# Ledger of designs, part 149: peptides against a protein of PDB entry 5T59

Target 1, 112 residues: chain A of PDB entry 5T59
Amino acid sequence: TTPTMQSTSLLTEHLGYPPISLVDDIINAVNEIMYKCTNAMEKYLMQRNIIGKKDFSDEIKIGTAKLESLLENSVDKNFDKLELYVLRNILSIPSDLLEENRFRLLHHEKLV
Target 2, 90 residues: chain B of PDB entry 5T59
Amino acid sequence: EHIRFQRLVQVCNKALEESIRKLQSWEKIHECFPNYGQTREGIENLTVCQQQVIKLWSNLSRVEFDAIFHERSIEEKLNQLDDLINKARS

## One batch from the design tools (peptide; made by RFdiffusion4, then SolubleMPNN)

Design b2_p25_1_s1 (from b2_p25_1, 8 letters changed)
Fold by OpenDDE base, seed 2:
Structure b2_p25_1_s1 (fold): chain B 112 residues (1-112), chain C 90 residues (1-90), chain A 25 residues (1-25)
Amino acid sequence: as target 1 above (112 residues)
Amino acid sequence: as target 2 above (90 residues)
Amino acid sequence: EEEEEKELKEEVKEIRKLIEESLKL
């Protein structure tokens, strides 16, 4: 189910933070990891850029940039899917719990 | 009984696995380095590089995601959410 | 596939917009 003001409020109270904050943490982490990986790859190859008296520095720079772009596109796609799934199916409250009588349950349990 | 945290872990792993899939393709790697990959040393370097990057991806993601889950207490919170839902339905 | 990606991005944008509005209230 798509998040609502009510579900977001209830989940924020339950979690102690907005549900989107968890998603943001995940996305920020994977982006950081992605660039660490591509940077490591470029540095590794640039330290080995000369083979048989031929300098492959330009090819390495272009090649690693291409791989970075491919990885970026894949990360964006897959983690967009993840974001939607998490917000709709994991960090969500079933409709039956959004009724007025069920609204008190989460609030009551926290106060007890 | 508790399903939400398991699903979170599953979809995170799936996203990570799908994201790195292109780098797991030797063909894709070689295509990015057409002349470099025609040399013996180049092939060796690319092979090691590919393996190291994949391992780095796996290790960093494990450590960072576990840290996030811990800092956000998400397993406990999702288990509690499952319990609340089950209780409400009983 | 590219169109699907665009649609996916739009859905993400819309859901974030909805959440942002919810957080302001």
Scores: peptide ipSAE 0.613, ipTM 0.950, DockQ to the pose 0.797
Fold by OpenDDE base, seed 3:
Structure b2_p25_1_s1 (fold): chain B 112 residues (1-112), chain C 90 residues (1-90), chain A 25 residues (1-25)
Amino acid sequence: as target 1 above (112 residues)
Amino acid sequence: as target 2 above (90 residues)
Amino acid sequence: EEEEEKELKEEVKEIRKLIEESLKL
């Protein structure tokens, strides 16, 4: 189910924060991790750039950049899927609970 | 009874696993370093690098995601949500 | 596949837009 104003409001009240904030945290985290990984890879290889009197620095830079792009594209794709799934299926309220009578029940439970 | 948090963990793990899959391919790694990977030392370095990156990815993601889930109290909140839904339907 | 990825990005964009509008109200 696609988020609505009502569901977003109810979930925000329940969670104490907008549902999208959780997704943002996850995405921000994985992006940070991604670049840490690629940076580590480049640094590791650049410390080992000379083999047999040949300097492979340029190839390493290009290669790590390619891998970074590959990883970035994969992360974007998979976490876009994750975002949609979470917002539609996990951080969601069934339509039957968005009805007037069910809405009252949710408020009642919160107040009790 | 409680299913939402379990699903959250599952989809997070899936996303992480799918994201790193390309780096788990030796062929993909080698393709990015065609000349470097033709040397013995280069192959060794790439092998270690690949392993370290995958481990780093796994470890960092586990720690960071757990921290997020804790800070957001998401397990508790999702369990409560499940309970509310189940109660309303009972 | 690339087209599917673009479509996915658009869906994300749309849902975020809806959420943003919702939060303003």
Scores: peptide ipSAE 0.607, ipTM 0.949, DockQ to the pose 0.785
Fold by OpenDDE base, seed 4:
Structure b2_p25_1_s1 (fold): chain B 112 residues (1-112), chain C 90 residues (1-90), chain A 25 residues (1-25)
Amino acid sequence: as target 1 above (112 residues)
Amino acid sequence: as target 2 above (90 residues)
Amino acid sequence: EEEEEKELKEEVKEIRKLIEESLKL
């Protein structure tokens, strides 16, 4: 289910933070990891850039950039899917809990 | 009983696994280094590099995601949400 | 596949927009 004002508010109250904040943390983390990985790859290969007196530095830089691009595209796609799934199916409140009687239950539990 | 956190972990793992899939292809790696990969040493270096980056991806992801989940207390919160839902439906 | 990715990005934008609006209220 698509998030609503009511569900977002209730979940924010329950979580102590907006649901989107969790998604943002995840996305930020994977992006950071992604660039750490590509950077590590570039550095590793650049330390091994000369083979048989031939300098492959330019090819390494281009190649790692290509790999970074491939990874970026894949990360974007897969974590877009993740974001939608999490917000719609995990961090969501079923419609039956948004009814008045169920809503009271949710609030009552918080007050305990 | 408690399903939401499990699903969160599953979806995260799936996203991570699918994201790194391209780098798991030796062909794609080699394509990015056509001349470098024609040398013996180059192939060796690329092989090690590929393995290391995949491991780094996996390790960093595990550590960082676990940290996020902990800081956000998401397992507890999702379990509570499951309980609330189940209670409401009972 | 590119079309699907575009659609996916649009869906993400839309849901984020809705959430942002919800959080402002």
Scores: peptide ipSAE 0.615, ipTM 0.950, DockQ to the pose 0.832
Fold by OpenDDE base, seed 1:
Structure b2_p25_1_s1 (fold): chain B 112 residues (1-112), chain C 90 residues (1-90), chain A 25 residues (1-25)
Amino acid sequence: as target 1 above (112 residues)
Amino acid sequence: as target 2 above (90 residues)
Amino acid sequence: EEEEEKELKEEVKEIRKLIEESLKL
């Protein structure tokens, strides 16, 4: 289900942080990892840019840039899906719990 | 009983696996280096590079995601959420 | 495929907007 003010508030109280913060952490991490990987790839190949008497530096730079773009697109797509799934299905409160008595239950459990 | 954390791990792994899948394609790798990949040494270098990047991706993601999950205490919190939901429905 | 990706991005934007509004209240 789509997050609501009620669910967001309750989950924030339960987690100690807004649910979106977890998603942000995940996305930030994978983005960092992505660029570390592409950077490593470029560095590795640039250390091996000369084969025989031919310098492939330009081709390597262009090629790694293409791969970076490819990876970026894939990461964006798959982690957009992840974000929606997590927020809708994992970090969510079922509708039957979004009642006054259920709210009290959550508060009660926290206070006890 | 406790399902949310398991689902979180599953979808994270799926996203990571799907994201790196294109780099696992030798054809796509080779296409980016058409002349370099026509040399024996180039092929060897690309092969090693591909393998190392995939390993780096896997290792870094494992370490970083585990760290996030720990820092956010997400397994405990999601288990508690499952328990609360189950209790409310009992 | 590209169209689906655009739709996906829009859904993400929308859900984030809703969350941001919720957090302000």
Scores: peptide ipSAE 0.614, ipTM 0.950, DockQ to the pose 0.824

Design b2_p25_1_s2 (from b2_p25_1, 13 letters changed)
Fold by OpenDDE base, seed 5:
Structure b2_p25_1_s2 (fold): chain B 112 residues (1-112), chain C 90 residues (1-90), chain A 25 residues (1-25)
Amino acid sequence: as target 1 above (112 residues)
Amino acid sequence: as target 2 above (90 residues)
Amino acid sequence: DEEEEKKRKEEVKKLRELVEKSLSL
């Protein structure tokens, strides 16, 4: 079910915030976690950049950057799917509940 | 019955699991460090690094997502939504 | 798959625009 002005308004009233705000929180959180993970990985390896007499700092920087890109692309793809699913199937109101008589019921329950 | 919150948790977990899948591949990790990974010590470091990153990903996501769900009262709100829908259909 | 991903990104963009428009009214 595609969101409408009516469903968005009703859900915002019910939730106390716009449905998209929940999705934004989730996406912002995973992005923060993602960069924390990649940063931790780089720092860990850079503390171990010398093996024997060879310095692998350049390779570590390039390698961690590649992994960051891979993770970033995967996060973007999977959470785009999540966003679509949540807004269409979870944070949605069936058409029968959007009818006039049932719409009033929703408002009535809110007031009680 | 209540179904929406359960679905939310499921799709969040799925997105997190699918997102970290590339880092779970040792081959993919090794490919990014071709010379470093040819040394014994390098392999050991990469192994520990991979394990720690995956654990960090899992732990942080659990804590942060639970915090979001709590702050947004989403379980309660979705349960109420389910109840309203079921009531309207009865 | 790559083309499908691009299409999905556009779909997300359109959906967000629709939601934001709905909130502004």
Scores: peptide ipSAE 0.534, ipTM 0.944, DockQ to the pose 0.828; fails the geometry check
Fold by OpenDDE base, seed 1:
Structure b2_p25_1_s2 (fold): chain B 112 residues (1-112), chain C 90 residues (1-90), chain A 25 residues (1-25)
Amino acid sequence: as target 1 above (112 residues)
Amino acid sequence: as target 2 above (90 residues)
Amino acid sequence: DEEEEKKRKEEVKKLRELVEKSLSL
């Protein structure tokens, strides 16, 4: 289901934070991890840039940049799917319950 | 009964696995280093590099995602949400 | 599929905008 003002408010009250905050945490984390991985790759290979008498530094820089771009595109694609799925199917309230019933239950549980 | 947190973990794992899949392809790695990969030593370095990156990806993602889930108390909150929904329907 | 990916990105953008509007109201 598509998020609404009502569902977002109810979920925010339940979670103690907006649902989108969880998604943002996940996306920020994977982006950080991604660049740590690509940086590690580049550094590892640059420490091994000379084989025999040939310096492969330029090729390594270009190659790692290509891999970074490849990973970026894949991350963007897959975590866009994740964001849609989480907000629509996990952090969601069924439409038939978006009435007094859900609201009352939430308040009742907090007061008891 | 409790399904939302399990689904969250599943979709996170799937996204992580699909994201790193292209780096698991030796052919794609080699294509980025056409001359470097023509040397024995280069192949060895690329092989180790590939393995290390995949391990780093897996380890960091596990640690960071678990930290997020803990800080957000998401398992408890999603279980409670499941319970509330089930209660409302009963 | 590039077209599908573009469409998905737009969906994400629209969804985020909707969520943000919901939070501001």
Scores: peptide ipSAE 0.530, ipTM 0.944, DockQ to the pose 0.821
Fold by OpenDDE base, seed 4:
Structure b2_p25_1_s2 (fold): chain B 112 residues (1-112), chain C 90 residues (1-90), chain A 25 residues (1-25)
Amino acid sequence: as target 1 above (112 residues)
Amino acid sequence: as target 2 above (90 residues)
Amino acid sequence: DEEEEKKRKEEVKKLRELVEKSLSL
Protein backbone atom coordinates (compact mmCIF):
# COMPACT_ATOMS: atom_id res chain seq x y z
CA THR B 1 0.00 0.00 0.00
CA THR B 2 1.08 3.54 -0.67
CA PRO B 3 1.98 5.55 2.41
CA THR B 4 -0.41 8.23 3.54
CA MET B 5 -0.19 11.10 5.93
CA GLN B 6 -2.01 9.07 8.52
CA SER B 7 0.10 5.96 8.15
CA THR B 8 3.31 7.94 8.09
CA SER B 9 2.35 9.81 11.21
CA LEU B 10 1.34 6.67 13.02
CA LEU B 11 4.47 4.85 12.01
CA THR B 12 6.63 7.79 12.97
CA GLU B 13 5.04 7.81 16.37
CA HIS B 14 5.51 4.09 16.70
CA LEU B 15 9.08 3.98 15.45
CA GLY B 16 10.21 7.19 17.03
CA TYR B 17 11.45 8.32 13.64
CA PRO B 18 10.05 8.65 10.13
CA PRO B 19 9.98 5.42 8.15
CA ILE B 20 12.00 7.03 5.38
CA SER B 21 14.86 7.53 7.83
CA LEU B 22 15.48 3.82 7.97
CA VAL B 23 15.56 3.61 4.21
CA ASP B 24 17.92 6.53 4.05
CA ASP B 25 20.23 4.86 6.53
CA ILE B 26 20.28 1.72 4.44
CA ILE B 27 20.90 3.54 1.19
CA ASN B 28 23.60 5.72 2.68
CA ALA B 29 25.30 2.69 4.12
CA VAL B 30 25.33 0.72 0.89
CA ASN B 31 26.63 3.71 -1.01
CA GLU B 32 29.45 4.10 1.44
CA ILE B 33 30.21 0.41 1.24
CA MET B 34 30.14 0.53 -2.52
CA TYR B 35 32.78 3.20 -2.74
CA LYS B 36 34.89 1.53 -0.10
CA CYS B 37 34.85 -1.59 -2.21
CA THR B 38 35.76 0.13 -5.43
CA ASN B 39 38.44 2.13 -3.71
CA ALA B 40 39.91 -1.00 -2.22
CA MET B 41 39.90 -2.65 -5.60
CA GLU B 42 41.69 0.23 -7.23
CA LYS B 43 44.24 0.44 -4.46
CA TYR B 44 44.92 -3.27 -4.57
CA LEU B 45 45.48 -3.32 -8.29
CA MET B 46 47.45 -0.10 -8.35
CA GLN B 47 49.88 -1.71 -5.94
CA ARG B 48 50.27 -4.37 -8.59
CA ASN B 49 50.31 -2.20 -11.64
CA ILE B 50 53.67 -3.28 -13.03
CA ILE B 51 53.88 -6.63 -14.76
CA GLY B 52 56.87 -7.52 -16.86
CA LYS B 53 58.09 -3.97 -16.77
CA LYS B 54 54.82 -2.83 -18.28
CA ASP B 55 52.79 -0.24 -16.39
CA PHE B 56 49.08 -0.96 -16.40
CA SER B 57 48.12 1.99 -14.21
CA ASP B 58 45.99 3.65 -16.84
CA GLU B 59 44.15 0.48 -17.66
CA ILE B 60 43.58 -0.22 -13.99
CA LYS B 61 42.14 3.22 -13.38
CA ILE B 62 39.83 2.95 -16.34
CA GLY B 63 38.85 -0.60 -15.51
CA THR B 64 38.04 0.10 -11.89
CA ALA B 65 36.03 3.11 -12.95
CA LYS B 66 34.01 0.91 -15.26
CA LEU B 67 33.39 -1.58 -12.50
CA GLU B 68 32.38 1.23 -10.19
CA SER B 69 29.85 2.42 -12.70
CA LEU B 70 28.55 -1.07 -13.13
CA LEU B 71 28.15 -1.46 -9.40
CA GLU B 72 26.55 1.95 -9.04
CA ASN B 73 23.94 1.10 -11.60
CA SER B 74 23.18 -2.19 -9.95
CA VAL B 75 23.00 -0.68 -6.48
CA ASP B 76 20.75 2.08 -7.70
CA LYS B 77 18.38 -0.34 -9.35
CA ASN B 78 18.16 -2.85 -6.56
CA PHE B 79 17.86 -0.40 -3.74
CA ASP B 80 15.20 1.55 -5.54
CA LYS B 81 13.26 -1.68 -5.52
CA LEU B 82 14.09 -2.10 -1.87
CA GLU B 83 12.90 1.38 -1.00
CA LEU B 84 9.59 0.84 -2.71
CA TYR B 85 9.09 -2.53 -1.11
CA VAL B 86 9.99 -1.42 2.40
CA LEU B 87 7.79 1.63 2.36
CA ARG B 88 4.86 -0.13 0.76
CA ASN B 89 4.96 -3.53 2.38
CA ILE B 90 7.07 -3.49 5.53
CA LEU B 91 6.76 -0.06 7.05
CA SER B 92 3.10 0.14 6.24
CA ILE B 93 -0.27 -0.10 7.89
CA PRO B 94 -3.05 -2.02 6.21
CA SER B 95 -5.72 0.31 4.98
CA ASP B 96 -8.45 -1.53 6.80
CA LEU B 97 -6.70 -0.78 10.06
CA LEU B 98 -6.30 2.91 9.45
CA GLU B 99 -9.28 3.55 11.64
CA GLU B 100 -9.91 4.79 15.12
CA ASN B 101 -9.44 1.34 16.54
CA ARG B 102 -5.92 1.03 15.20
CA PHE B 103 -5.10 4.49 16.38
CA ARG B 104 -6.26 3.62 19.86
CA LEU B 105 -4.07 0.55 19.93
CA LEU B 106 -0.98 2.51 19.04
CA HIS B 107 -1.70 5.12 21.66
CA HIS B 108 -2.50 2.48 24.21
CA GLU B 109 0.84 0.80 23.66
CA LYS B 110 2.61 4.10 23.94
CA LEU B 111 0.95 4.86 27.24
CA VAL B 112 1.70 1.48 28.74
CA GLU C 1 3.41 -14.26 13.98
CA HIS C 2 6.25 -11.88 13.22
CA ILE C 3 6.96 -11.46 9.54
CA ARG C 4 7.95 -7.89 8.79
CA PHE C 5 11.47 -7.95 10.16
CA GLN C 6 12.17 -11.22 8.42
CA ARG C 7 11.02 -9.68 5.18
CA LEU C 8 13.17 -6.64 5.79
CA VAL C 9 16.23 -8.81 6.22
CA GLN C 10 15.31 -10.83 3.17
CA VAL C 11 14.87 -7.86 0.88
CA CYS C 12 18.06 -6.29 2.16
CA ASN C 13 19.98 -9.46 1.48
CA LYS C 14 18.40 -9.78 -1.92
CA ALA C 15 19.29 -6.23 -2.84
CA LEU C 16 22.86 -6.76 -1.70
CA GLU C 17 23.18 -10.05 -3.54
CA GLU C 18 21.73 -8.71 -6.74
CA SER C 19 23.89 -5.62 -6.53
CA ILE C 20 27.13 -7.55 -6.35
CA ARG C 21 26.15 -10.10 -8.97
CA LYS C 22 27.91 -8.34 -11.80
CA LEU C 23 31.16 -8.31 -9.90
CA GLN C 24 30.81 -12.02 -9.38
CA SER C 25 31.13 -12.47 -13.12
CA TRP C 26 34.67 -13.16 -14.14
CA GLU C 27 33.80 -12.09 -17.65
CA LYS C 28 32.73 -8.69 -16.43
CA ILE C 29 35.89 -8.32 -14.41
CA HIS C 30 38.16 -9.46 -17.19
CA GLU C 31 36.61 -7.28 -19.84
CA CYS C 32 37.48 -4.23 -17.79
CA PHE C 33 41.14 -5.21 -17.83
CA PRO C 34 41.69 -6.67 -21.27
CA ASN C 35 45.47 -6.40 -21.41
CA TYR C 36 46.18 -6.74 -17.73
CA GLY C 37 44.09 -9.87 -17.69
CA GLN C 38 46.08 -11.43 -20.50
CA THR C 39 49.06 -11.85 -18.21
CA ARG C 40 49.32 -14.71 -15.78
CA GLU C 41 50.13 -12.42 -12.92
CA GLY C 42 47.33 -10.10 -13.90
CA ILE C 43 44.82 -12.90 -13.86
CA GLU C 44 46.01 -13.91 -10.44
CA ASN C 45 45.72 -10.38 -9.15
CA LEU C 46 42.26 -9.94 -10.60
CA THR C 47 41.13 -13.21 -9.13
CA VAL C 48 42.25 -12.25 -5.66
CA CYS C 49 40.88 -8.77 -6.08
CA GLN C 50 37.49 -10.09 -7.12
CA GLN C 51 37.33 -12.40 -4.15
CA GLN C 52 38.42 -9.73 -1.72
CA VAL C 53 35.94 -7.19 -2.99
CA ILE C 54 33.06 -9.62 -2.72
CA LYS C 55 34.09 -10.54 0.80
CA LEU C 56 34.50 -6.92 1.74
CA TRP C 57 31.08 -6.16 0.34
CA SER C 58 29.49 -8.96 2.31
CA ASN C 59 31.27 -8.22 5.55
CA LEU C 60 30.75 -4.48 5.51
CA SER C 61 27.11 -4.78 4.58
CA ARG C 62 26.46 -7.25 7.36
CA VAL C 63 28.12 -5.08 9.97
CA GLU C 64 26.61 -1.82 8.82
CA PHE C 65 23.10 -3.10 8.28
CA ASP C 66 23.07 -4.86 11.62
CA ALA C 67 24.21 -1.65 13.24
CA ILE C 68 21.42 0.27 11.56
CA PHE C 69 18.83 -2.27 12.59
CA HIS C 70 20.07 -2.16 16.14
CA GLU C 71 20.22 1.60 16.37
CA ARG C 72 16.73 1.88 14.95
CA SER C 73 15.42 -0.99 17.08
CA ILE C 74 13.70 -2.09 13.95
CA GLU C 75 13.20 -5.74 14.87
CA GLU C 76 11.38 -4.82 18.04
CA LYS C 77 9.38 -2.13 16.34
CA LEU C 78 8.36 -4.34 13.46
CA ASN C 79 7.44 -7.15 15.80
CA GLN C 80 5.31 -4.75 17.75
CA LEU C 81 3.71 -3.60 14.57
CA ASP C 82 2.91 -7.18 13.64
CA ASP C 83 1.44 -7.73 17.07
CA LEU C 84 -0.67 -4.64 16.85
CA ILE C 85 -1.99 -5.61 13.48
CA ASN C 86 -2.73 -9.14 14.56
CA LYS C 87 -4.41 -7.92 17.70
CA ALA C 88 -6.56 -5.54 15.75
CA ARG C 89 -7.66 -8.34 13.48
CA SER C 90 -8.37 -10.81 16.24
CA ASP A 1 14.20 -2.83 -19.04
CA GLU A 2 15.56 0.67 -19.17
CA GLU A 3 12.08 2.04 -19.41
CA GLU A 4 11.10 0.01 -16.41
CA GLU A 5 14.04 1.40 -14.50
CA LYS A 6 13.06 4.91 -15.38
CA LYS A 7 9.54 4.25 -14.28
CA ARG A 8 10.76 2.81 -11.01
CA LYS A 9 12.93 5.83 -10.38
CA GLU A 10 9.98 8.06 -10.91
CA GLU A 11 7.93 5.98 -8.55
CA VAL A 12 10.62 6.28 -5.91
CA LYS A 13 10.78 10.00 -6.41
CA LYS A 14 7.05 10.41 -6.14
CA LEU A 15 6.86 8.19 -3.13
CA ARG A 16 9.59 10.10 -1.34
CA GLU A 17 7.91 13.36 -2.14
CA LEU A 18 4.67 12.05 -0.77
CA VAL A 19 6.31 10.81 2.39
CA GLU A 20 8.22 14.00 2.95
CA LYS A 21 5.13 16.04 2.38
CA SER A 22 3.27 13.93 4.87
CA LEU A 23 5.97 14.47 7.44
CA SER A 24 5.90 18.20 7.01
CA LEU A 25 2.22 18.39 7.84
Scores: peptide ipSAE 0.536, ipTM 0.944, DockQ to the pose 0.838; fails the geometry check
Fold by OpenDDE base, seed 2:
Structure b2_p25_1_s2 (fold): chain B 112 residues (1-112), chain C 90 residues (1-90), chain A 25 residues (1-25)
Amino acid sequence: as target 1 above (112 residues)
Amino acid sequence: as target 2 above (90 residues)
Amino acid sequence: DEEEEKKRKEEVKKLRELVEKSLSL
């Protein structure tokens, strides 16, 4: 189901934070991890850039940049899917629970 | 009975697994380092690098995502949501 | 696949806009 003002409000009250905040935390975390991984890769290889009499520094920089781009694209794609799924299917309220009687139930349970 | 948190974990794992899949391909790695990977030492370095990056990805994601889930109390909140939905339907 | 990705990105954008609008009300 697509989020509504009502569902977002109810979920925010229930969670103590907007549903989108969880998604943002996840996305920010994976982005940070991604760049830590690519940085580690570049540093590891740059410490081993000379083999024999040949310096592969330029190739390493280009290669790691390519891998970073590939990873960025994949992360973006897969976590867009994740965002849609989480907001529509996990952090969502069924239509029957959005009825007046069910709405009061959510508030009642919080107060108890 | 409680399904939402399990689904959250599943889709997070799926997204992480799908995201790192290209780095798990030796062919893809080697293609990025065509000359470096033609040397014995280069192959060895790339092999270790690939393994370490994948492990780093896995370990960091586990730690960070668990921290997020804990800080947001998401398991408890999603379980409560499941309970509320089930109660409302009863 | 690229078209599908573009569509998905637009869906994400629209969804975020909807959520943000909902939060502002």
Scores: peptide ipSAE 0.528, ipTM 0.943, DockQ to the pose 0.846

Design b2_p25_1_s3 (from b2_p25_1, 10 letters changed)
Fold by OpenDDE base, seed 5:
Structure b2_p25_1_s3 (fold): chain B 112 residues (1-112), chain C 90 residues (1-90), chain A 25 residues (1-25)
Amino acid sequence: as target 1 above (112 residues)
Amino acid sequence: as target 2 above (90 residues)
Amino acid sequence: DEEEEKERKKEVEELRKLVEEALKK
């Protein structure tokens, strides 16, 4: 089930930040890593663009762009799934804890 | 008893592994460089790139995700959440 | 926190550079 406003509020209080912030950090990190990887590959190959007497610069640029696109699509797909899973199953409040007793426990835990 | 943080780590690892899957295919890489990959030196260069990119992917992700988890204190918070749930159900 | 993030980014960049250097060998 999709997280409710109540669940989000409770988790935000518990975490000290909105649950989505964690996911955003993860996604931003992997995107940064992705582009660093592809950039490194392109630069490496461009330093080795001439084999024999043939210049493969154009092919390298096109090829690395294709790989970047493939990786980007895969990252988007898999981390969208991750986002849904984390928010629904990990950073979630079970229905039985949405009762008043849960609120007391959370409050008590903070005071101890 | 504490399960949520473990699940978080697992799902993160899974997403990372699945994301890099296509780059683990030599065929996919070669298809992107059809003429370059017909040369001996080209094959060698592409092979090195493939191997090192995968390693870079793994290492960078480990460092970054661990940093995020630490900054967000997520292990502690998820353990506390598990404890709260267990108490409520007992 | 901003300083910590900057330091972390530097560490990541250093790791990337090390890998790139390894590629050259």
Scores: peptide ipSAE 0.218, ipTM 0.901, DockQ to the pose 0.017
Fold by OpenDDE base, seed 3:
Structure b2_p25_1_s3 (fold): chain B 112 residues (1-112), chain C 90 residues (1-90), chain A 25 residues (1-25)
Amino acid sequence: as target 1 above (112 residues)
Amino acid sequence: as target 2 above (90 residues)
Amino acid sequence: DEEEEKERKKEVEELRKLVEEALKK
């Protein structure tokens, strides 16, 4: 069930890029989005840091950092699962295609 | 007949939904701002943040993932892969 | 491709601004 070197090579040829590159793009994108979200939240709250006579700046900074950490952990966990699933079950070549004659078919399709 | 791209979209959506799950909990939000959240204005501000961050998360991810899928031509490539597999098994 | 990427980035930024505006209301 684990991707083989042969499968990776064939898929790279088919895709025009290594399968892992797609996953990397996805993970990089979600991480960027994650930090944009938390940054936006912090900025919004810091503009509203004083309520009455109390300054909640420190609490806001700490609290936002905690939420960011929570989100980071969730992203890491869920997208690690995604990576494994995509590489093993979506970007995969069944064993019946991992034969020399089938390899020719893939190469032929590329040439046509 | 074509199943791989659909699966890709599904697992991406699931990962995004599960990742934001804890931020959907008001209790989790409030725990991070225990004193700020004891004020009326604080509660209002946190509520707005929670709602809008979730919207931002969903919309940005949709736009970015679609862009990635387009740039990588992944739907076409996965459909072709499905076709190749079907031909090999016929 | 570069132009398309710029347009996509612009769209994302515009969407972000809309959300930010909503936050301010």
Scores: peptide ipSAE 0.212, ipTM 0.900, DockQ to the pose 0.016
Fold by OpenDDE base, seed 2:
Structure b2_p25_1_s3 (fold): chain B 112 residues (1-112), chain C 90 residues (1-90), chain A 25 residues (1-25)
Amino acid sequence: as target 1 above (112 residues)
Amino acid sequence: as target 2 above (90 residues)
Amino acid sequence: DEEEEKERKKEVEELRKLVEEALKK
């Protein structure tokens, strides 16, 4: 179930930012890391592209691209699951607490 | 008592582990470099790449995710959320 | 964060360089 507007508002007030912002940071970070890894691999192999008088540059480029695609697909799949789980189960408020009482508790904690 | 941050760390680690799973397969690596991987030097180079990419993946993700968690104060906020929920149920 | 990006790039390059150096030995 998608988070309600009420829960999002309450969590945004509590966190100081929308819950989705945390997930966005995580996903952006992992994507950046992913491309850094594959780029490093390509550069490393391209420095070692000639073996036994054979030039493997084309194969290296294609192969690295294939690995990147595999990794991209896995990242997308697993971090989509992560997003759903985080928003539903971690950054969530139980329905029974989505009442006036929840607002009071949040305000009380801010004053303490 | 505090469970949400622990769960966040767990699911992040799981997502990272599952994402890198295919690169942990030598067969999958070799399939991408069929001729290059038929040479001794090629095998050595690919082996280094496989090992180092996994290390880079793990190290960079650790640093970046910890930074995100710190910047977002997420451990404290999630602990507070747990406490608020517990108080509301009391 | 641009500064953070630079640090990450350095980390990746340093690790790669270490591997390359190790292979030369």
Scores: peptide ipSAE 0.217, ipTM 0.904, DockQ to the pose 0.015; fails the geometry check
Fold by OpenDDE base, seed 4:
Structure b2_p25_1_s3 (fold): chain B 112 residues (1-112), chain C 90 residues (1-90), chain A 25 residues (1-25)
Amino acid sequence: as target 1 above (112 residues)
Amino acid sequence: as target 2 above (90 residues)
Amino acid sequence: DEEEEKERKKEVEELRKLVEEALKK
């Protein structure tokens, strides 16, 4: 089930930030690492682009791009799953806590 | 008792491991560099790239994720959430 | 073999440095 507005609000109050912000940080971080790794790989290979008087620069660029695309697809797939899992199963509030009495409990904890 | 943060770490690790799986295949690497990988030096260079990128992927992601978790105080917040839920169910 | 290993280590270090430099930006 998709998180409700109420649960999002309560979690935002509890966390001090919207739940999705955590996921965004994670996804942004992995994307950054991904591109930096592939870029570094390309640079490393481009420094070693000539073998036996043959220039492999074009192949290196194309090949690295292919690997990047492959990794992008995998990252997107797996971290989309992660996003759903985190928001639904980790950063979630059980329905019984969304009732008025339980809501008061959450507010009380904020004051302590 | 406290389970949410552990699950967060687990799902993050799983996502990272699954994401890098294709790069763990030498065949996939070689397919991207068919002629370059037919040379001895090319194979050596690609091997270095494959091994080191995988290691760096793992290490760097761990560092960055830990930093995020710290900045967001997520372990504490998730533990508190667990406690609240447990208390409510008592 | 020793020289070869040394060269491999250098290559590994070069890649590591490239990644680290990229991450600093």
Scores: peptide ipSAE 0.228, ipTM 0.900, DockQ to the pose 0.016

